Peptides against a protein of PDB entry 3B8E. Designs and how they scored, part 17

Target 1, 230 residues: chain A of PDB entry 3B8E
Amino acid sequence: PFLIFIIANIPLPLGTVTILCIDLGTDMVPAISLAYEQAESDIMKRQPRNPKTDKLVNEQLISMAYGQIGMIQALGGFFTYFVILAENGFLPIHLLGLRVNWDDRWINDVEDSYGQQWTYEQRKIVEFTCHTPFFVTIVVVQWADLVICKTRRNSVFQQGMKNKILIFGLFEETALAAFLSYCPGMGVALRMYPLKPTWWFCAFPYSLLIFVYDEVRKLIIRRRPGGWVE

## One batch from the design tools (peptide; made by RFdiffusion4, then SolubleMPNN)

Design b1_p9_7_s3 (from b1_p9_7, 8 letters changed)
Fold by OpenDDE base, seed 4:
Structure b1_p9_7_s3 (fold): chain B 230 residues (1-230), chain A 9 residues (1-9)
Amino acid sequence: as target 1 above (230 residues)
Amino acid sequence: RIKKPKIKI
């Protein structure tokens, strides 16, 4: 998220506190759950031919999985960010390079894609309005990603939700997202404005797309072992 | 100028 903010010079999509809540609150339990599930689903069914190499391969697979999950989460968050800004009159193309003028408190006539002028205060309201939905979107995408990443090759429907740690993690991250979104004072303390319930659904098409894509990928891998999709 | 209603999220 932060890299795209720097490179594209867009308005800040995600606050520092939201990043910390993701890194400490939402990513850690899922991380642990994935480590346990890879141990249970893929390692326990195959006798490790070599404990040292299979452990190293597992650490590499875990690191790759985390990198991929984090990328997918970022994409989901940015999708929601662009939707919110587009609904408020800022099309994605117009956001490129807008940061300099967006963050300038002396510029009160920043135009949106429709020629509407936005005061600094109004821009900051919209910016902070993006933070909570971005976070919630990450959580909703994490639901899909965690369920998908539960197994490398098996369908979610075949493996089921047997990992209690995963279920706990999904509950915890959802509870945290609800707390941060609806607790009084979060707008002042964390710059997280309360969400309309409709914004929770903004990520669902994206999560569904990822789910379908991965199930199709896994189906192809199962039908064509050794294919280019592995 | 059609002010799109600022979606108060």
Scores: peptide ipSAE 0.030, ipTM 0.669, DockQ to the pose 0.138
Fold by OpenDDE base, seed 2:
Structure b1_p9_7_s3 (fold): chain B 230 residues (1-230), chain A 9 residues (1-9)
Amino acid sequence: as target 1 above (230 residues)
Amino acid sequence: RIKKPKIKI
């Protein structure tokens, strides 16, 4: 997220506090769920014929899969950001290079894609309105991530939600998202403005994409044991 | 260009 903000010079998609809440709040439970999945998978595997090479391959492929899922999550967040700004008159192309004028408090006549002028205060309200839906989008796509991370090779439908840690993680992330989005004073404290319930659905296409991606990945692994995707 | 109303989210 932050790299695209620097390279494209767009208005800030995520506040520093929202980034910290993602990294510390939402990423911890997936990381714990992964550690338990890896431990459970290692217990079910008969001793690997070569414990050093088979662990390294397995860690590299997990890391690659999670890196790819993390890119899809970031794309989901940026999609929500661009939808919000487009609904408020700022089309994605118009946001490129806009940061300099956007962040200048003395410029009160920044034009949107429709030639409407925006005061500094109005721009900052829209910016902070993006932070909460971006965070919620990450949580909603992480629901998919947590569910797919329960199984290495089997479909999610083949291995029911038996892991209590996964259910706890889903509850914790959802509770955190609801708290940060709707608790009084969060707009002042965290610059996270409350969002309409409809914005929760903006992430659903990306959650579905993560599920489809992982099911296709797992299908390839099942059909080609020992391939580059294992 | 039709001015899109500023929608408060």
Scores: peptide ipSAE 0.032, ipTM 0.698, DockQ to the pose 0.135
Fold by OpenDDE base, seed 3:
Structure b1_p9_7_s3 (fold): chain B 230 residues (1-230), chain A 9 residues (1-9)
Amino acid sequence: as target 1 above (230 residues)
Amino acid sequence: RIKKPKIKI
């Protein structure tokens, strides 16, 4: 988020403090849950491989998959951000370079894509209104990420939802997201204004995309063991 | 004047 904010000079999609809440709040229990799932599913079925060579290759492939998933997650967040701004009169192309005038408190006549003037206060309201749906979009996409990370090779449908710690992680991150989104004072503390429940669905296509992508990847691995996708 | 889309979020 912050890198694209600097490069594209767009209005701030997500606040730094909110990013810290994702990294430290929503991701911790999920990460722990994945450590437990891997211990249950993989340790009992893999023959002892060479600890030096096979671990490094597998870690690189896992890192690459997480990197690809992380890109899809970021795209989901930005999609939600652009949809919100477009619904408020700011088309994506118009946002490029707009930050300079957007963040200027003395400019009260910033035009949107439809020639409507926006005061500084109105611009900050819509900006901070984008932060919450962006955050929630990340959490909704993380649901898919957590579910797919249950297995390295098996379909989620083959493994099932047996890991109670993962289910708890999904609940915890969702509850934290709801708390940060709707608790009074979060608009001041985190610059997160409350969102309509309908915005939770904006991430669902990306969550589904991640799920389908990983299921296809795992299917390829199952059909072609030892391939470059493994 | 196109009414400002009410910030409907």
Scores: peptide ipSAE 0.031, ipTM 0.680, DockQ to the pose 0.136
Fold by OpenDDE base, seed 5:
Structure b1_p9_7_s3 (fold): chain B 230 residues (1-230), chain A 9 residues (1-9)
Amino acid sequence: as target 1 above (230 residues)
Amino acid sequence: RIKKPKIKI
């Protein structure tokens, strides 16, 4: 988020305080819940691996998968951001380079893509209205990420949803996201304005994409043991 | 009360 904000000079898509709320609030309980996941049903049926080479390869492949998932999460957040701004008259192309005038409190006549003038206050309301759905988009995508992390090789359908702590974590992060989004005073405290319920659905295609991507990856691993995707 | 921002469009 922050790198694209600097490079493209677009209005700030996600606030630093909001990022901290993700990292420390919504991700904490889910991450801990993974420690209580049951071992894969096939783990003891595999041949012993070389402890030096296969560990390093596995750590690298996991890191690459998480990197790819993180990119899909960011794309989901940016998609939601661009949709909200477009519905408020700012097409994606018009946002390029707009940050300088957008953040200037003395400019009260910033034009949108349709020639409508926006005051500084109006622009900041729209900006902070983007932060909350971006945050919620991350949480909805994290549902898929957390679920796929339950297994390394088995499908989630084969392993099942036996970890009650993980299920609790999914509800907790969602409840926290709803609290931060809709509790009175969050606009002042966190610069998070309330979002329309429809914005929760903007992340669903990306959440599904992550889930399908990982299930396909795991299917390839099961069909081609010892491949570069394992 | 979800305060909708005033959409100017």
Scores: peptide ipSAE 0.022, ipTM 0.624, DockQ to the pose 0.132

Design b1_p9_7_s4 (from b1_p9_7, 8 letters changed)
Fold by OpenDDE base, seed 4:
Structure b1_p9_7_s4 (fold): chain B 230 residues (1-230), chain A 9 residues (1-9)
Amino acid sequence: as target 1 above (230 residues)
Amino acid sequence: RRKIPVVEL
């Protein structure tokens, strides 16, 4: 999120405190869950041929999985961010380079994609209104990502939701997302304004797409072991 | 379009 904010000079999609809540609050338990579930599903079912090589491969697989999950989560968050801003009159192309004028408190006539002028206060309300849905979108994408990343090859339907740590993590991150979204004072403390419940569904098409893509990928891997999709 | 965030309650 922050890298794209710098590179594209777009309005800030997610606050630093919210990022910390993701990294420390929502990502830790799911992360641990993935490590355990991969150990249970892929490692414990195969006798390690070489403990050093299999450990190194596992650490690399975990690192790659985390990197991929983080990228997918960011993409999901940005999808919701762009949808919200587009619904408020700012098309994605118009956001490029807009940060300088967006963050200038003396410019009260920043035009949206439709020629409507926005005051600094109105822009900051919109910006902070994006933070909560971005966070919630990450959580909703994490549901999908955690479910699909349980195993390298097994379908969700084959593996099931047997990992108690995963179920706990999904509950915890959802509870945290609800708390941060609806607790009084979060708008002042965290710059997370409360969102309409309908916006929780904004990420669902994206999560579904990821789920379908991964299930298709896993299906291809199962049908063609050693293919380029691995 | 309204100049009020669509996401707000």
Scores: peptide ipSAE 0.024, ipTM 0.641, DockQ to the pose 0.171
Fold by OpenDDE base, seed 1:
Structure b1_p9_7_s4 (fold): chain B 230 residues (1-230), chain A 9 residues (1-9)
Amino acid sequence: as target 1 above (230 residues)
Amino acid sequence: RRKIPVVEL
């Protein structure tokens, strides 16, 4: 997210505080849940595989899969950002190079794509209104990530949602997202303005895309053991 | 009409 902000000179899509809430709040419980599930799977199913070679291959595969998923997640966040700004009069093309004037407190007549003038305060409200749904988009996409990570080769439908820690992680992320989005004073404290409930659904196509992508990947791995997708 | 950012809850 931050790299595109620098390269495109667009208004800040995701605030530093919001990034910290993702890294420390939403990503930590999932990471712990995955660590426990890996430990449990390791206790129950280890034939004596060479733990060094199988870890390296599995870590590379996990890293590639998470890298691809992370790109889809970032695309989802940016999509939500562009939709919100477009609904507020700023089309994506108009945002290119706008950051300099957007962040200038003394410029109170920044025009949108429809020739409407925006004060600095109005622009910052719109910017901070984008931070919350970007965060929520990440959380909703992370639901798919957590669900797909439960199975290495089997479909999620085959293994079922038996992991109580995974369910707790999903609940915690959702509760944190709701707290940060709707708690009074979060707009002032965290620069996260309240989110319309409709914005939670903006991420669902991307969560579905990740889910379908992973199920297709797992299906290919099952049908072609030892192929390029493992 | 200025489209005020609709912070509609």
Scores: peptide ipSAE 0.021, ipTM 0.576, DockQ to the pose 0.170
Fold by OpenDDE base, seed 5:
Structure b1_p9_7_s4 (fold): chain B 230 residues (1-230), chain A 9 residues (1-9)
Amino acid sequence: as target 1 above (230 residues)
Amino acid sequence: RRKIPVVEL
């Protein structure tokens, strides 16, 4: 998020406070829950591979998979951001280079893509209204990420949802997201303005994409054991 | 176009 903010000079898509809420709030319980997930029933049935080379390869492959998932999460957040700004009259192309004038408190006549003028206050309201849905988008995409992380090779349908701590984590992060989004005073305390319920659905295609991506990956691994996708 | 995101709750 921050790199694209600098490179494209767009209005800030996600605040530092919201990033901290993701890292310290929504990710903590789910991450701990993964430590208590049941091992795949087939992992222990395989012969031990070379412990030095196979650990390094597995760590690299896991890191690449998480990197790809993180990119899809970021794309989901940016999609939500661009949709909200477009509905408020700022098309994506118009946002390029707009940050300088957007962040200037003395410019009260910033035009949108349709020639409507926006005061500094109005611009900050819409900006902070983007931060909350971006955060919520990350949470909704994390649902898929957490679910797929239960297994390395088996489908989620084969392993099932046996970890009650993971299920609790999914509810906790969702409840936290709702609290931060709708609790009175969050706009002042965290600069997280309330979002329309419709914005929760903007993440669903990306959550589904992650789920499908991982299920296809796991299917390929099952059909081609020892491939580079493992 | 909504200039102010009125969160109609």
Scores: peptide ipSAE 0.020, ipTM 0.578, DockQ to the pose 0.243
Fold by OpenDDE base, seed 3:
Structure b1_p9_7_s4 (fold): chain B 230 residues (1-230), chain A 9 residues (1-9)
Amino acid sequence: as target 1 above (230 residues)
Amino acid sequence: RRKIPVVEL
């Protein structure tokens, strides 16, 4: 988020403190849940492998998968951000380079894509209103990520939802997202304004996309063991 | 009319 904010000079899509809350709060229990699921699945079925070579290959494959999923997550967050700003009169093209005027407190006549003027305070309300749904979008996309990451090769439908730690992780990250979104004072502390419940659904297409993508990937791996997709 | 953030509760 912050890199795109600098490069594109768009209004800040997500605050730095909120990013830290994602990295330290929402991602920790999920990461642990994945580590446990991975340990359970590997202990039962893997022949003794060379610990040096096979660990490195697996770590690279995992890193690539997480990197790809992380890009889709970021795209989901930015999609939600652009939708919110577009609904508030700022089309994506109009946001490019707008940050300079957006962040200037002395400019109270910044025009949106429809010629409507926005005061500094109104712009900051919209900006901080975008932080919450961006964050929530990441969490909703992480649901799909967690569900897909429980298996390397098997479909979710084949293995079922047996990992209690995974379910706990999904609950924890959702509860944290709700807390950060709706707790009084979060607008001041984290620049996260309360979100209408309908915006939780904005990420669902991306979560579904991730799910379908991974199920297709796993299907390919099952049909072609040792392929480049593994 | 100035737009109000649509996302606010």
Scores: peptide ipSAE 0.023, ipTM 0.654, DockQ to the pose 0.130; fails the geometry check

Design b1_p9_8_s1 (from b1_p9_8, 7 letters changed)
Fold by OpenDDE base, seed 5:
Structure b1_p9_8_s1 (fold): chain B 230 residues (1-230), chain A 9 residues (1-9)
Amino acid sequence: as target 1 above (230 residues)
Amino acid sequence: PPPPLVLRL
């Protein structure tokens, strides 16, 4: 989010507080829950890794986690951001370079894509109104990310949802996201303004895409062992 | 139609 904020000079899509709530709040219990996942049924049929040459974290894993899944997650967040700003009169093309005037507290006549003027206070309200749905979008795509992390090769349908700690983590992160979004005073304390229930659904296509993408990847690995996809 | 321009809190 900060890279595109710097390169494109758009209004800040995700605040520092919301990032901290993801990294230290919603993702903690889910991450710990993976330690309790059962071994895959085929683990005893696999050759042991060579401890001298084979890293636990390899370039393929980094590419999958950050380069593929992480990019889909980021796209989901930005999609929500652009939808909300468009619904408030700011089309995506109009946001390019707008940060300079957007963040200037002395400019109270910033025009949107339809010629409506926005005060500094109004602009900050809509900006922080984007931060909370962006945060919620990340939680929704993290559901899929956590579920796909249950297995390396087997389908999630083969593994099942038997890890009770992981199920608890999914409910906990969602409940925490709802608490941070809707609890009175969060607008003042965390700059998290309440979001319309419809904004929770903006990430669902991306969450589904992550899940389908990984299941297809795993299917290819099972059918063609030793391929570049592994 | 353009989205309603009112700051939808």
Scores: peptide ipSAE 0.021, ipTM 0.676, DockQ to the pose 0.145
Fold by OpenDDE base, seed 2:
Structure b1_p9_8_s1 (fold): chain B 230 residues (1-230), chain A 9 residues (1-9)
Amino acid sequence: as target 1 above (230 residues)
Amino acid sequence: PPPPLVLRL
């Protein structure tokens, strides 16, 4: 998100506070819950890693986590962001380079894609209105991310949902997201304005895509052991 | 005419 903000000079898609609420709020319990996941059925058939040669975080893991899944998550967030701004008169092409004038407090006549002028206060309301739905979008795609992280090779359907701590984590992160989005005073305290319930569904296609993508990946690994995907 | 600003909060 921050890289696109710098490169494209668009209005801030996700606030620093909302990022902290993800990294230190919604993701903590889910991440801890993975430590309680049962071993995969085939784990005892694998040789231990060589601590001298085999990295805990290898290129394949980085590619999967940040390059593949992380990219789909980012696309989901930006999709929600662009939809909200388009509904408020700012088409995606018009946002390129707009940050300079958008963040200037002295410019009260910034034009949208339809020639309507926006005051600084109006622009900031729209910006902060994007932050909460972007945050919620991340939580929804994290449901899929957490579920796919249960296993490396086996399908989630083979592993099952027996980890009660992980199930608790899914409910906790969702409840926390709802609390941060709708509790009175969050607009003042966190600059998180309430969102329409419909915005929760914007991330669902991306969450489904993450899940299907990983299940297909795992299926390929199971059918072709030692392939380039493993 | 530009569509009215539907500030969808």
Scores: peptide ipSAE 0.028, ipTM 0.704, DockQ to the pose 0.129
Fold by OpenDDE base, seed 4:
Structure b1_p9_8_s1 (fold): chain B 230 residues (1-230), chain A 9 residues (1-9)
Amino acid sequence: as target 1 above (230 residues)
Amino acid sequence: PPPPLVLRL
């Protein structure tokens, strides 16, 4: 989000405080829960990792986590962002370079794609209105990310959902996301304005895509051991 | 665990 904010000079898609709420709030319990995940059924049949040569975090894992799943997550967030701004009169093309005037408090006549003028206060309201659904979008795609992280090779259907701490983590992060989104005063405290319940569903296609993408990846790994996908 | 969003976004 911040990279595109810099490169495209668009209105800030996700606030720094909101990012911290993800990294230090919604993701902590889910991340810890993975430590309690059951070993994959075939783990004892695998050769032990060579601690001297085999990295715990390899290029493939980085590529998968950041280059693939992370990109799908980012796309989901940006999709939500662009939809919200479009519904508020700002088409995606009009957002390019708009940051300069958007963030200028002395400009109170920024035009949207339909010629409507927006005051600085109105622009900040819509900006912060985007942050909450973007945040919720990230939480929803993180459901899929957490679930796919249960295993490296086995399908989630093979592994099952037996990790009660992980299930608790999913509920906790969702409850925390709802709390941060809807609790009175969050607009002042976190610059997170309440979102319509419909925005929770905006990320579902991306969450499903992440899940299907990883399941297909794992299926390929299981069918073709030693492939480049592993 | 999934990497922090600060690094993904």
Scores: peptide ipSAE 0.049, ipTM 0.781, DockQ to the pose 0.017; fails the geometry check
Fold by OpenDDE base, seed 3:
Structure b1_p9_8_s1 (fold): chain B 230 residues (1-230), chain A 9 residues (1-9)
Amino acid sequence: as target 1 above (230 residues)
Amino acid sequence: PPPPLVLRL
């Protein structure tokens, strides 16, 4: 979020406090739950890791988690952000470079893509209105991310959903996201204004894409052991 | 007329 905010000079897509709620709130129980996942059925067919040469976290895992999946997650968040701003009169092209005037409290006549003037207060309302749906979008794509992290090689359909702690984590992160989104005072405390229920569905295509992408990746690995995808 | 500020909350 901040990188694109700096590079493109767009209105802030996600607040710092909201990011902390993700990193310390919604992701904590899900991350811990992975420690309780059952071993994959093929684990005994794998050679033991050499503790001197083999890293626990390799470049392939980093590339998959932060590169490929992380990019899809970011795209989902930004898609939601751009849709919200477009629905409020700011087309994506108009947002480029707009931050300078957007964040200036003395400019009360910032025009949108349709020539409507926006006061500083109105602009901040719509900015903070974007934070909550962006946050919820991250949580929704994290469902898929957590589920795909259950296995390295086997399909989730082969592994099953037997990890009760992981299931609890999915409910917990969703409940926390709902709490942070709709509890009175969160707009003041976290700059998270309430969102329409429809925004919860905005990320579903991206969550599905993450899931399908990983299942296809795992399928390729199973069919072609030692391929470039491993 | 410009579309009303539908603050689509």
Scores: peptide ipSAE 0.023, ipTM 0.700, DockQ to the pose 0.142

